# Peptides against a protein of PDB entry 5HOI: the designs that were tried, part 59

Target 1, 351 residues: chain A of PDB entry 5HOI
Amino acid sequence: FRYMPFSPAGTPFGFTDRRYLTMNEVGYVSTVKNSEQYSITVSFFDVGRFREYHFEDLFGYDLCFLNEKGTLFGQSKTGQIQYRPHDSIHSNWTKIIPLQAGERITSVAATPVRVIVGTSLGYFRSFNQFGVPFAVEKTSPIVALTAQNYRVFSVHYSQFHGLSYSLSELGTSSKRYYKRECPLPMSLPNINSDMKKDANLDYYNFNPMGIKSLFFSSYGDPCIFGSDNTLLLLSKWRSPEESKWLPILDSNMEIWKMSGGKETTDIHVWPLALAYDTLNCILVKGKHIWPEFPLPLPSEMEIRMPVFVKSKLLEENKAILNKKNEIGADTEAEEGEEDKEIQIPVSMAAE

## One batch from the design tools (peptide; aimed at target 1 M258 K262 M301 E341)

Design b1_p22_5 (made by RFdiffusion4; failed a check: the pose's geometry)
Pose (drawn by RFdiffusion4):
Structure b1_p22_5 (pose): chain A 322 residues (1-190, 198-318, 341-351), chain P 22 residues (1-22)
Amino acid sequence: FRYMPFSPAGTPFGFTDRRYLTMNEVGYVSTVKNSEQYSITVSFFDVGRFREYHFEDLFGYDLCFLNEKGTLFGQSKTGQIQYRPHDSIHSNWTKIIPLQAGERITSVAATPVRVIVGTSLGYFRSFNQFGVPFAVEKTSPIVALTAQNYRVFSVHYSQFHGLSYSLSELGTSSKRYYKRECPLPMSLPNDANLDYYNFNPMGIKSLFFSSYGDPCIFGSDNTLLLLSKWRSPEESKWLPILDSNMEIWKMSGGKETTDIHVWPLALAYDTLNCILVKGKHIWPEFPLPLPSEMEIRMPVFVKSKLLEENKEIQIPVSMAAE
Amino acid sequence: TETEREEREEKLHEEVMALMKE
């Protein structure tokens, strides 16, 4: 099996010279093939706070993670990473991650206080926001990483367990695991979207902590999974809280559509900030549309019953209250 | 809170209908 470079809400090149590296509630990072180099553009949705800028990529960064304080870039092959703070007060710094034979950097993540690099051999290298290393750890092969403040949500893969996740906190003292390689019941992919599933074999469209600190993941099944009771290991449950396919179906008047798709950015309490993509492909294009907001709904709505009540989709009060 | 949810749902519906008209 070949591990692919993962970034939250990343898009493939397809038949174009540009794609999105990473995408969330802060903004979007795109890269354009420029003859022999690349042109990286860092954009923001709150235009008033940060200024959109661009720079020339002489390395070919294919890994990226965006937070409110800076942008982290990474190269899956050479192992070079660069953290660019949004403000000009703080300097950019660059490090090169040691990679063994065939070892690839599979995912990177950054917070205002931590920088995380994961490799295909299971190396977990952590730094502060300035590049000072804390500890090098060996874990299962990492396929996806996201972080919030001091906490890290890592997704692992092997030939035995399949897809597992670890939830840990990088405290000032030492590293503490909340959950260590527990089952991750995310649906795996089972065509026009072949380009995407070569770029992202797991179908993990994005994963992120919620605005209130709960781990979330958005697989190819277009269902938002939220980790509940992660503080108590014996009570941990993955809860499906939004069937985005059902919502587009309800808002479209019960019509099956093959051209409307959801691209996850982040979860804010009960609202999924996303990009509504219109077209044959399931990933967003250029220019990027304005973010949309999709309220989470428990998957308790049956299509056949909703069609009877309408004879947008009206929902029976008795069912809506449930 | 409920009013804000209803406004967000209405806006999403208008966006979906605009996409269907394309």

Design b1_p22_5_s1 (made by RFdiffusion4, then SolubleMPNN; from b1_p22_5, 14 letters changed)
Fold by OpenDDE base, seed 1:
Structure b1_p22_5_s1 (fold): chain B 351 residues (1-351), chain A 22 residues (1-22)
Amino acid sequence: as target 1 above (351 residues)
Amino acid sequence: MEEKRKEKRKKLAEEIQKMLAE
């Protein structure tokens, strides 16, 4: 096993001079080899909200995380990170992460309020959006990170224990764990079955964990999309004893159904984000399981129940709250109710 | 809600059928 730099939905170079460093619901970051340097382009799906920008990369950034406010870059070997706001109002900043001999940055994440760096030795480093450090924690080796607001979803790897995950909140004063190095029920890529195609070997060498992407849903639930093309969602994570991974979408089965039961072995789903009840993804045709250039328009794939029940219950609860507010009841809407996990009635959990 | 889902599913099916014809 070799630790490789991971970025959400990042693609390999393959036989080309270009790849995607990352992509999500906000946009996509590409890099092109230009002899001794790279040209990086940060592109957006909402061209009315954001302006595409590019720059010359002399460092060879191999890690990236895109959010609504900026792009975090990292170099896995040197420990250099750079944050670039999308606006011209905020300044870019650069920092060197101290690495031990043989240590690599394996993943980076950024929100509008936090920057996170994970390493192959399990150093978890947290910063604010200006690169001011909060803490360094020693964990199991980190292989992937994502973050939303103050929450961090981390994936860990141990040779003895396989894949684990943590879910933490990076407050101002302390780190809280909702989950700490719990077993992750995701299948690793099977070298013997999946490697029959040379294209799969190239992808495995790029991403040995087979994690195509990980993100938070629009409801703040951790999601992971593995090599089996199944979208897993962590349900009930606020209740440690009730928390479970839900297989909310088998993308291969959904493509097969939408084809009318035809062979679809050359159609692939590349995950971007989960917005409500819809997986935003790129549909890929061909031998490579990842998008090529130019990037196709994102497609929408509906997820299965029970997460859809959660959406309906949220709409119903919002409608109840709005009706209570119209009735002029001075019920102090405790701001704390929005973060209450909606209990799915047992009757709806059986559908 | 159901009509929007049917339309999304139809659009996805049309896209996949197009990709299979290429």
Scores: peptide ipSAE 0.599, ipTM 0.948, DockQ to the pose 0.482
OpenDDE base, seeds 2, 3, 4, 5: peptide ipSAE 0.598, 0.597, 0.600, 0.598; ipTM 0.947, 0.947, 0.948, 0.946; seeds 2, 4 fail the geometry check

Design b1_p22_5_s2 (made by RFdiffusion4, then SolubleMPNN; from b1_p22_5, 16 letters changed)
Fold by OpenDDE base, seed 4:
Structure b1_p22_5_s2 (fold): chain B 351 residues (1-351), chain A 22 residues (1-22)
Amino acid sequence: as target 1 above (351 residues)
Amino acid sequence: SLERRRKIREELAERIAELLAE
């Protein structure tokens, strides 16, 4: 296993010279390789609210976090970070995070009030929006970070214990934990089944944890979207005994339903944010599970607990078809290989 | 609202249909 730099909804280069460093509901950050340099562009979905900007990156930033006030960049190997406000009122700042031999920055997060850096050795570093340090804490190895306001959702990995998570609040004087290194019930990528497709191997090498994104909902609940394409939401996190992960959307099931039960194995959901009761996402068609260039317009998907299993519905529909064929044996079977659209029960389409 | 949800579903279904036709 190797710790890789993680950014929310970041994409690999693949066979291209360009990738998304991060994307969310605010916008998307792209980088293009230009010989030994990179050109970074910060783009926004609300073009009336923010102006797109670009700059030359001499450092090869491989970490990024976008918020409504600025963009945080990081270089996983050198420990360099840069914060760039979207407005011209506030100055850019750069600093170097001290790294031990073999230590990597694995994730960065930024809110309008906090900057967070997590490392492969479990160093959790907190700063204000101006890069003034608050504290350094040692945790289990950090693999992913997101933040909203003063809250931080961190994902940790141990070879012995698997995935865990923390939820903390970074006040002015102290860090409070709501959750501290609790088990994260997220499925890891299955190397043996998924790696039959070269595109999945490339993505696994980029992101071994299969965390496509993590974010806070508009209500301030931690969300994670894994390799199984299920959106998990941490419910009741303020009550330690009541706190649970809810599978609030099986995106593969939803795409299959909304297609009328067609084959949708080449349609992929790329998560951006959870706005109220809708997942903001990019729908991607093709071999790669991530969006290419240009970025398609975002789509919205309603959150729904996966009550139905596709395999069971397929078996039930096959059993219904077999019964119809046993009753209808007298009508000439025109063997038209019509891709028989799986009739989705009206109750499942109406939910 | 129910109307907003209907619209979201229609737009999603349309976008999926577009992608399936490509």
Scores: peptide ipSAE 0.617, ipTM 0.953, DockQ to the pose 0.781
OpenDDE base, seeds 1, 2, 3, 5: peptide ipSAE 0.615, 0.615, 0.614, 0.617; ipTM 0.953, 0.953, 0.952, 0.953

Design b1_p22_5_s3 (made by RFdiffusion4, then SolubleMPNN; from b1_p22_5, 15 letters changed)
Fold by OpenDDE base, seed 1:
Structure b1_p22_5_s3 (fold): chain B 351 residues (1-351), chain A 22 residues (1-22)
Amino acid sequence: as target 1 above (351 residues)
Amino acid sequence: AEQRRAEIRAEFAKRVAALLAE
């Protein structure tokens, strides 16, 4: 296992010279390898509000976080970070984060008021939007960060305890924890099942945790989208005793349902953000579970609690078919039936 | 609210159907 740089909805290079460093509701950041250099482009979905810009990256930034005011870049190995405001009024700034031998920046996050850097050794570094440091805290190894306003959602990894999360507020005087290194009930990528497809191996090598993205909802609830393509939302986090993770979308199930029960193994959801009642995402067609170039237009998915599991539906349909065959209905079982379209029960289609 | 959700669902289903036709 190795700690890899994480950025929300970042994509691997794969077999190409280009990738997305990050994506969210604001826009997307791409990088193209040009010899030993990179060309970075910061693009926006609201072209009326923001102007696309590009620059030459001599450092090879592998970390990125986009917000409404600017873009934070980081280089995981060197510890260099750069903040670039989208406006021309505020200046860019750079900083070197001191790293120990073998330490990596694993994630960066930025809000209009805070910059956060997390490392493979669990150093949590906080700054204001101008790069003025507030504090350094030692936590469990950080694998992912996101932030909204003064709040930070951090994901931690331990070889002994697996995934944990923290939810904190970075005030002016102190860090407050709402949650501190609590167990995160997210499944890690299953290496043995997924490794049969080269595309899954490439993604696993890029992101061993399988965290496609994490963000705050429009209501300020922490959200995480794992390798199982389930969107988890942390509900009631203000009440420690009542706080729970809600599986508010199974995206594979939703795609399958919306197809009419067709085979949809080559259609993937790439998460961007959670609005009020909709997941903003990219629908991806193909072998790779991540968007390629050009970026497709975003799609909206309705959020809801999954009421059924595709596997259970398949088992129930097989059991119904077996019972029909026992009753002597001459339905020629053609050998190719394993790939047949799973009919969605009318009761489940009506919800 | 329900009408908007139905519209979102219909547009999403249309996009999925388009990708299945490729």
Scores: peptide ipSAE 0.565, ipTM 0.945, DockQ to the pose 0.744
OpenDDE base, seeds 2, 3, 4, 5: peptide ipSAE 0.564, 0.562, 0.565, 0.564; ipTM 0.946, 0.944, 0.946, 0.946

Design b1_p22_5_s4 (made by RFdiffusion4, then SolubleMPNN; from b1_p22_5, 15 letters changed)
Fold by OpenDDE base, seed 4:
Structure b1_p22_5_s4 (fold): chain B 351 residues (1-351), chain A 22 residues (1-22)
Amino acid sequence: as target 1 above (351 residues)
Amino acid sequence: SAARREEIRRELAERIAELLAE
């Protein structure tokens, strides 16, 4: 096994000179080989909010993370990282991450407030958005990272223990773990069954873990989309004993249903983000399971939470809170409900 | 809303139908 550079929804070059470094709900980052150089383009889905930009890459960035404020780039072998704000208010910055012999940066993540670097030796490095370091921690080998605000979802791999995950919050003074190297119940790609098609072998060589993407939902829940095309959501992560992975969408099954039960073996879902109760994704037709150029318009797939639709629970909880406020029960302050776990009403927990 | 879910399903079904016709 070799640790490969991972970026959320990144695509291989295949037989082309171009690929997507990353894509999500904000946009997509592409790179084109130009002899010994690369041309990088940062494109956005909301063209009214953001302006597309490009630059020449002399370093061969193979890691990328896009957020609403900027793009983080990384070079897995050299340890170079660059942050590029989308606006001109803040300057670009570059840093070299010190790597040991044979160490690689395997993943990078960036939020408007944090930059995270993970390595093949399990070095977890945290920075602010200006590249000021907070800490270096030694973990199990990191294979994937995503982040939202102060929260980091990390995937780890050990030859002895398989896949694990951590969920942490990077405060100003400390790191808090909600989950620390817990087993990740995701199936690895099956080399023997799936590799009969050359296109699958190319993708496996690019991404041996088969993690197409990982992200936080709009509600702040960790999500992962594996090679089995199932979207997993980490539920109840604030309660260690109640925390569970929910298969909230079988994308192959959904495509099959929505086709009217036709053969859909050549239609693939490429995940971007989970916005409320919908998976934002690219539908891809053909031999390659990843989008080519030009990028098709995103599609939305309704998730099927096995028991609860999170939007309905929020509406019901708001309705309960509004009723309590009307009954003149004391104003316990509307302090940041955004960071509270959605309590399932006792009436719904009995169904 | 229920209407938005129906719209999402329609758009997805249409896009899948387009891809199957290619």
Scores: peptide ipSAE 0.624, ipTM 0.956, DockQ to the pose 0.539
OpenDDE base, seeds 1, 2, 3, 5: peptide ipSAE 0.622, 0.622, 0.621, 0.622; ipTM 0.955, 0.956, 0.956, 0.956; seeds 3, 5 fail the geometry check

Design b1_p22_6 (made by RFdiffusion4)
Pose (drawn by RFdiffusion4):
Structure b1_p22_6 (pose): chain A 322 residues (1-190, 198-318, 341-351), chain P 22 residues (1-22)
Amino acid sequence: FRYMPFSPAGTPFGFTDRRYLTMNEVGYVSTVKNSEQYSITVSFFDVGRFREYHFEDLFGYDLCFLNEKGTLFGQSKTGQIQYRPHDSIHSNWTKIIPLQAGERITSVAATPVRVIVGTSLGYFRSFNQFGVPFAVEKTSPIVALTAQNYRVFSVHYSQFHGLSYSLSELGTSSKRYYKRECPLPMSLPNDANLDYYNFNPMGIKSLFFSSYGDPCIFGSDNTLLLLSKWRSPEESKWLPILDSNMEIWKMSGGKETTDIHVWPLALAYDTLNCILVKGKHIWPEFPLPLPSEMEIRMPVFVKSKLLEENKEIQIPVSMAAE
Amino acid sequence: SPYLPSSDSNQKLYNEVKELLN
């Protein structure tokens, strides 16, 4: 099995010279093939706070993670990473991650206080926001990483357990695991979207902590999974809290559509900030549309019963209250 | 438990989806 470079909400090149590296509630990072180099553009949705800028990529970064304080880039092959703070007060720094034979960097993540690099051999290298290393750890092969403040949500893969996740906190003292390689019941992919599932074999469209600090993941099944009770290991449950396919179906008047798709950015309490993509492909294009907000709904709505009540989709009060 | 919104329809999402449907 070949591990692929993962970034939250990243898009493939397809038949174009440009794609999105990473995408969330802060903004979007795109890259354009420029003859022999690349042109990386860092954009923001709150235009008032940060200034959109661009720079020339002489290395071919294919890994990226964005937070409110800076942008982290990475190269899956050479192992070079660069952290570019949004403000000009703080300097950019660059490090090169040691990679063994065939070892690839599979995912990177950054917070205002931590930088995380994961490799295909299971190396977990952590730094502060300035590049000072804390500790090098060996874990299962990492396929996806996201972090918030001091906490890290890592998704692992092997030929035995399949997909597993670890939830840990990088404290000032030492590293503490909340959950260590527990089952991750995310639906795996089972065509016009072939380009995407070669770029992202797991179908993990994005994963992120919620605005209130709960781990979330958005697989190819277009269902938002939230980790509940992660502080008590014996009570941990993955809860499906939004069937985005059902919502587009309800808002489209019960019509099956093959051209409307959801691209996850982040979860804010009960609202999924996303990009509504119109077209044959399931990933967003250029220019990027304005973010949309999709309220989470428990998957308790039956299509057949909703069609009877309407004879947008009107929902019976008795069912809506439930 | 997760935060859940009211059972009211999301009119803003509906208008966006309707525009894409046409």

Design b1_p22_6_s1 (made by RFdiffusion4, then SolubleMPNN; from b1_p22_6, 11 letters changed)
Fold by OpenDDE base, seed 1:
Structure b1_p22_6_s1 (fold): chain B 351 residues (1-351), chain A 22 residues (1-22)
Amino acid sequence: as target 1 above (351 residues)
Amino acid sequence: DPVLPSSEPNEKLIKRVQELME
C-alpha cells in the first residue's frame, strides 16, 4: 500500500500534461506541467463573485483545497504549504511542515478560519487562516481531510483496521471530538474487479482509497463519495450513540434510471458538493471516470435513498413486458414508439 | 403537502444524461 496525496475531487494527469488539483462547489484548480515547472489556475463557477487567477508553481504542488476565501496548496514530499487568499487585500503565506523520514503530507484542508495538514504518519497539524499553529496531534495515518468552519472530517487508514474517520471541532483553545477514529463503512476499490479497465488502474494508482471526494453538506454533515459511487452521509453525529452512515445516493443507479434503463458504463458522476438535497456533480462521458478539459458545467442530482435494486427493477420490467406481450398477442401491434418511461411505482412517493 | 422539490433539476439532469447517451 502507498500513501498518495489526496485532494477533494482531484484528477490524475493520465496521459496528459494537465490535471485538476481539486474541485468543489466554489470552483476548480488546475495545474499544467511546463517542463520542470507547473502553471496553476484557480477558476470559479461564480464568475461574477470571483476572478480567475494563475501563478507559476516552482514546487510542484500535489495537494490543494479550495474554499470561498482562498486556496491552500501543499507539496506532499517537501512539506511546503502555501495559502493564497482570493482577495488581494490578504497576503499569501508559505510554511514548511516538518516531515520525518518517509512521512508525507497526505491531505490538506482550509476554511476561512482554519488550516489543517494531515500526514501519512498520522500527524494532525492545525493552524489559523494566517498559518499560526495551534496544535500537533498524533492520530492513525490520515488519508483524507475536509473542513467546514471549525469542523474537520478526517479519514484514517490502518493496514490492520482499514478505514476509520474522525469528526472534530477546532475551537480557539481546544479540539473537541464528536467522533474519534470510528470505523468508516466505505468499500475500498476492488483491484480484481475494477482493474479490468486500464483507466481504473491509473485512477487507483493516483487514489488507492477510491475516495473521489469528501465534503460537509450545506447542513454541516460529513459526506464521502467512494469508488462504489455511493454518497454516504454521517447522520446524527451530535449524538454519538445514534450516529450512522446513510447511503443517500447511488449515483450509478440514478444515471441508469435517467438513461431509461440503458447501459451507462461510460457515464460517470464526479462529486463536487452536497447542497441541501442535491449532489452538485460533473457528469463525465468517456473511458476515464474523472472530468477532462474543458470542465463540463456542473449538474445537480437529487439525493435518493437506494431502496430499489437494479435487478428487481429489471425483473419487474421484464414481467411487465412479458404480460404486455401475452395480452398483446391478440391485437395487431402498431409500432408506436412508446417512450419506455420506467414507471417508478407511485407507492413510494406516499411514505 | 410536502412541496416536492421542483422537477426542474431532474428534467435538466435527465436531458443532460440523454444528450450524453447520443
Scores: peptide ipSAE 0.329, ipTM 0.770, DockQ to the pose 0.345
OpenDDE base, seeds 2, 3, 4, 5: peptide ipSAE 0.326, 0.329, 0.329, 0.328; ipTM 0.768, 0.764, 0.766, 0.769

Design b1_p22_6_s2 (made by RFdiffusion4, then SolubleMPNN; from b1_p22_6, 12 letters changed)
Fold by OpenDDE base, seed 1:
Structure b1_p22_6_s2 (fold): chain B 351 residues (1-351), chain A 22 residues (1-22)
Amino acid sequence: as target 1 above (351 residues)
Amino acid sequence: DPVLPSSEVNEKLAARVQEMMA
């Protein structure tokens, strides 16, 4: 296993000179290779609220986090971080994070009030929005971070224990844990089944954990979207004994339903954010599971608990069709392979 | 209870999925 730099909804270069460093509900950050340099563009979905800006990156930033007030950049190997406010009133700042031999920054997060840096050795570093340090904590190796206001959702990886998560609040004087290195019930990428496509190998090499994104919902609940295209939400995290991960959306199942039950192996959901009961996402067509350039407009997908088993629905529909054919045996039905629309029962509204 | 999502969001998304399959 190799610790790779993670940013929410970041894409690989693949065979191109450009990629998305990060994207969310606010916008998207792209980088383009220009000889030995990079050109970074920070773009926004609300073009009336924010102005797109660009700059030359001499450091090769491979970590990014976008929020409503600014963009945090990081270089995983050198330990350099830069915060760039969107507003010109506030100055940019740069800092070098001290790294040990072989240590890498694996993830960065920023809110309007906090900057967080996580490393492959499990150093958790917290700063204010001006880069003033609060604390350094030693945890299990950090593979992903997100933050909202004072709250931090961290994903950890151990070779012995697999994936774990923490949920913490970074006050002025102390860190409070709501969850501390608890097991994360997320499926890891299956190398043997999924690596049949070269595009999946490229993505696995970029992101070995298969975490497409992690964010806080609009209600402040930790969310994670894995390689299985299932959105997990941490429910009741304020009550340690009642806390559970809810599979609130199987995006492959929803795309399959919306297709009328057709094969949708070339349509992919790329997660941005959870706003109320809707997943903000990019629909991607093609061999790559990630968006290319230009970025398509975001789509909204309603959350639904995956109660249906696709195989059972297909068997039930085949059984209904076989019964209809046994009753209708007298007419010369030409064997047109009619792409039979699978009537999905409306009624399993999860109570 | 998670509020059953509004039919309009799903209808728009379904239309986009159908357009992408064409």
Scores: peptide ipSAE 0.502, ipTM 0.847, DockQ to the pose 0.505
OpenDDE base, seeds 2, 3, 4, 5: peptide ipSAE 0.498, 0.501, 0.494, 0.502; ipTM 0.847, 0.847, 0.852, 0.847

Design b1_p22_6_s3 (made by RFdiffusion4, then SolubleMPNN; from b1_p22_6, 13 letters changed)
Fold by OpenDDE base, seed 5:
Structure b1_p22_6_s3 (fold): chain B 351 residues (1-351), chain A 22 residues (1-22)
Amino acid sequence: as target 1 above (351 residues)
Amino acid sequence: DPVLPSSAPNEKFAKLVQEYME
């Protein structure tokens, strides 16, 4: 097994000079190889809110995380990271993460308030948005990271235990765990079945875990999309004993149904985000399971969420709407919303 | 019963899948 740099919805070069470093609901980051350098472009789906920008990359960034305020880049081998705000208000910053011999940065994540670096030796490094370090923690080897606000979803790999996950909050004073290295019920790519198609070999060499993406839903639930094209959502994560992974979408089955039961071996879902009960995704046509250039427009796939998840979603939406109505429109609520445990009524949790 | 929205779920997405099957 080899630890590879992971970025959410990142694509391999394949036989091309270009790839997507990452993509999500905000936009997509592409890199083009030009001799010994790379040209990086940060593109956005909301062209009215954001301006596309590009820069020359002399380091060969192979890690990326895009959020609404900036882009984090990383170089897996050198340990260099760079944060680039989308606006000109804040300066770009660069830092070198100290790596041991053979250690790699395996994943990076950034929110408007936190930067996270995970490594192949399981070093979890946290920073603020200005690159000021908070802590270094030793965990199991990190293979993927995503973050929303102060919350971090990490995927770990052990040769002995397989895949695990953690869910943590990076407060100002301490890291709180909601879940700590718990088993992740996701299948790894089967070399014998998935790799028999030459087209997938390049992808699984690029991403040996087959994690196409991971993100937080609009409701702050951890989501992961594996090689089986199933979207898993972590439900009830605030209640450690009740927490469970829900297979909320089999995208292969849904495409098959939508085709009228035809062969769909050349149609693929590429996940971006989960907004409410809709998967934002790229529908990919072709031999490769990943989007090529140019990027197709994002599409929304409605998910038949279980009733108890829909009820939670409706309560959270009401709570957000009520807070937006009580707080006049202009106050950016910088206040760390204490995640009030939405007590799902026991009656709604049983259906 | 989950109140399925009255519209065929994913009609727009299903149309796009059909267009990709052509």
Scores: peptide ipSAE 0.476, ipTM 0.798, DockQ to the pose 0.261
OpenDDE base, seeds 1, 2, 3, 4: peptide ipSAE 0.467, 0.467, 0.472, 0.467; ipTM 0.785, 0.789, 0.796, 0.784

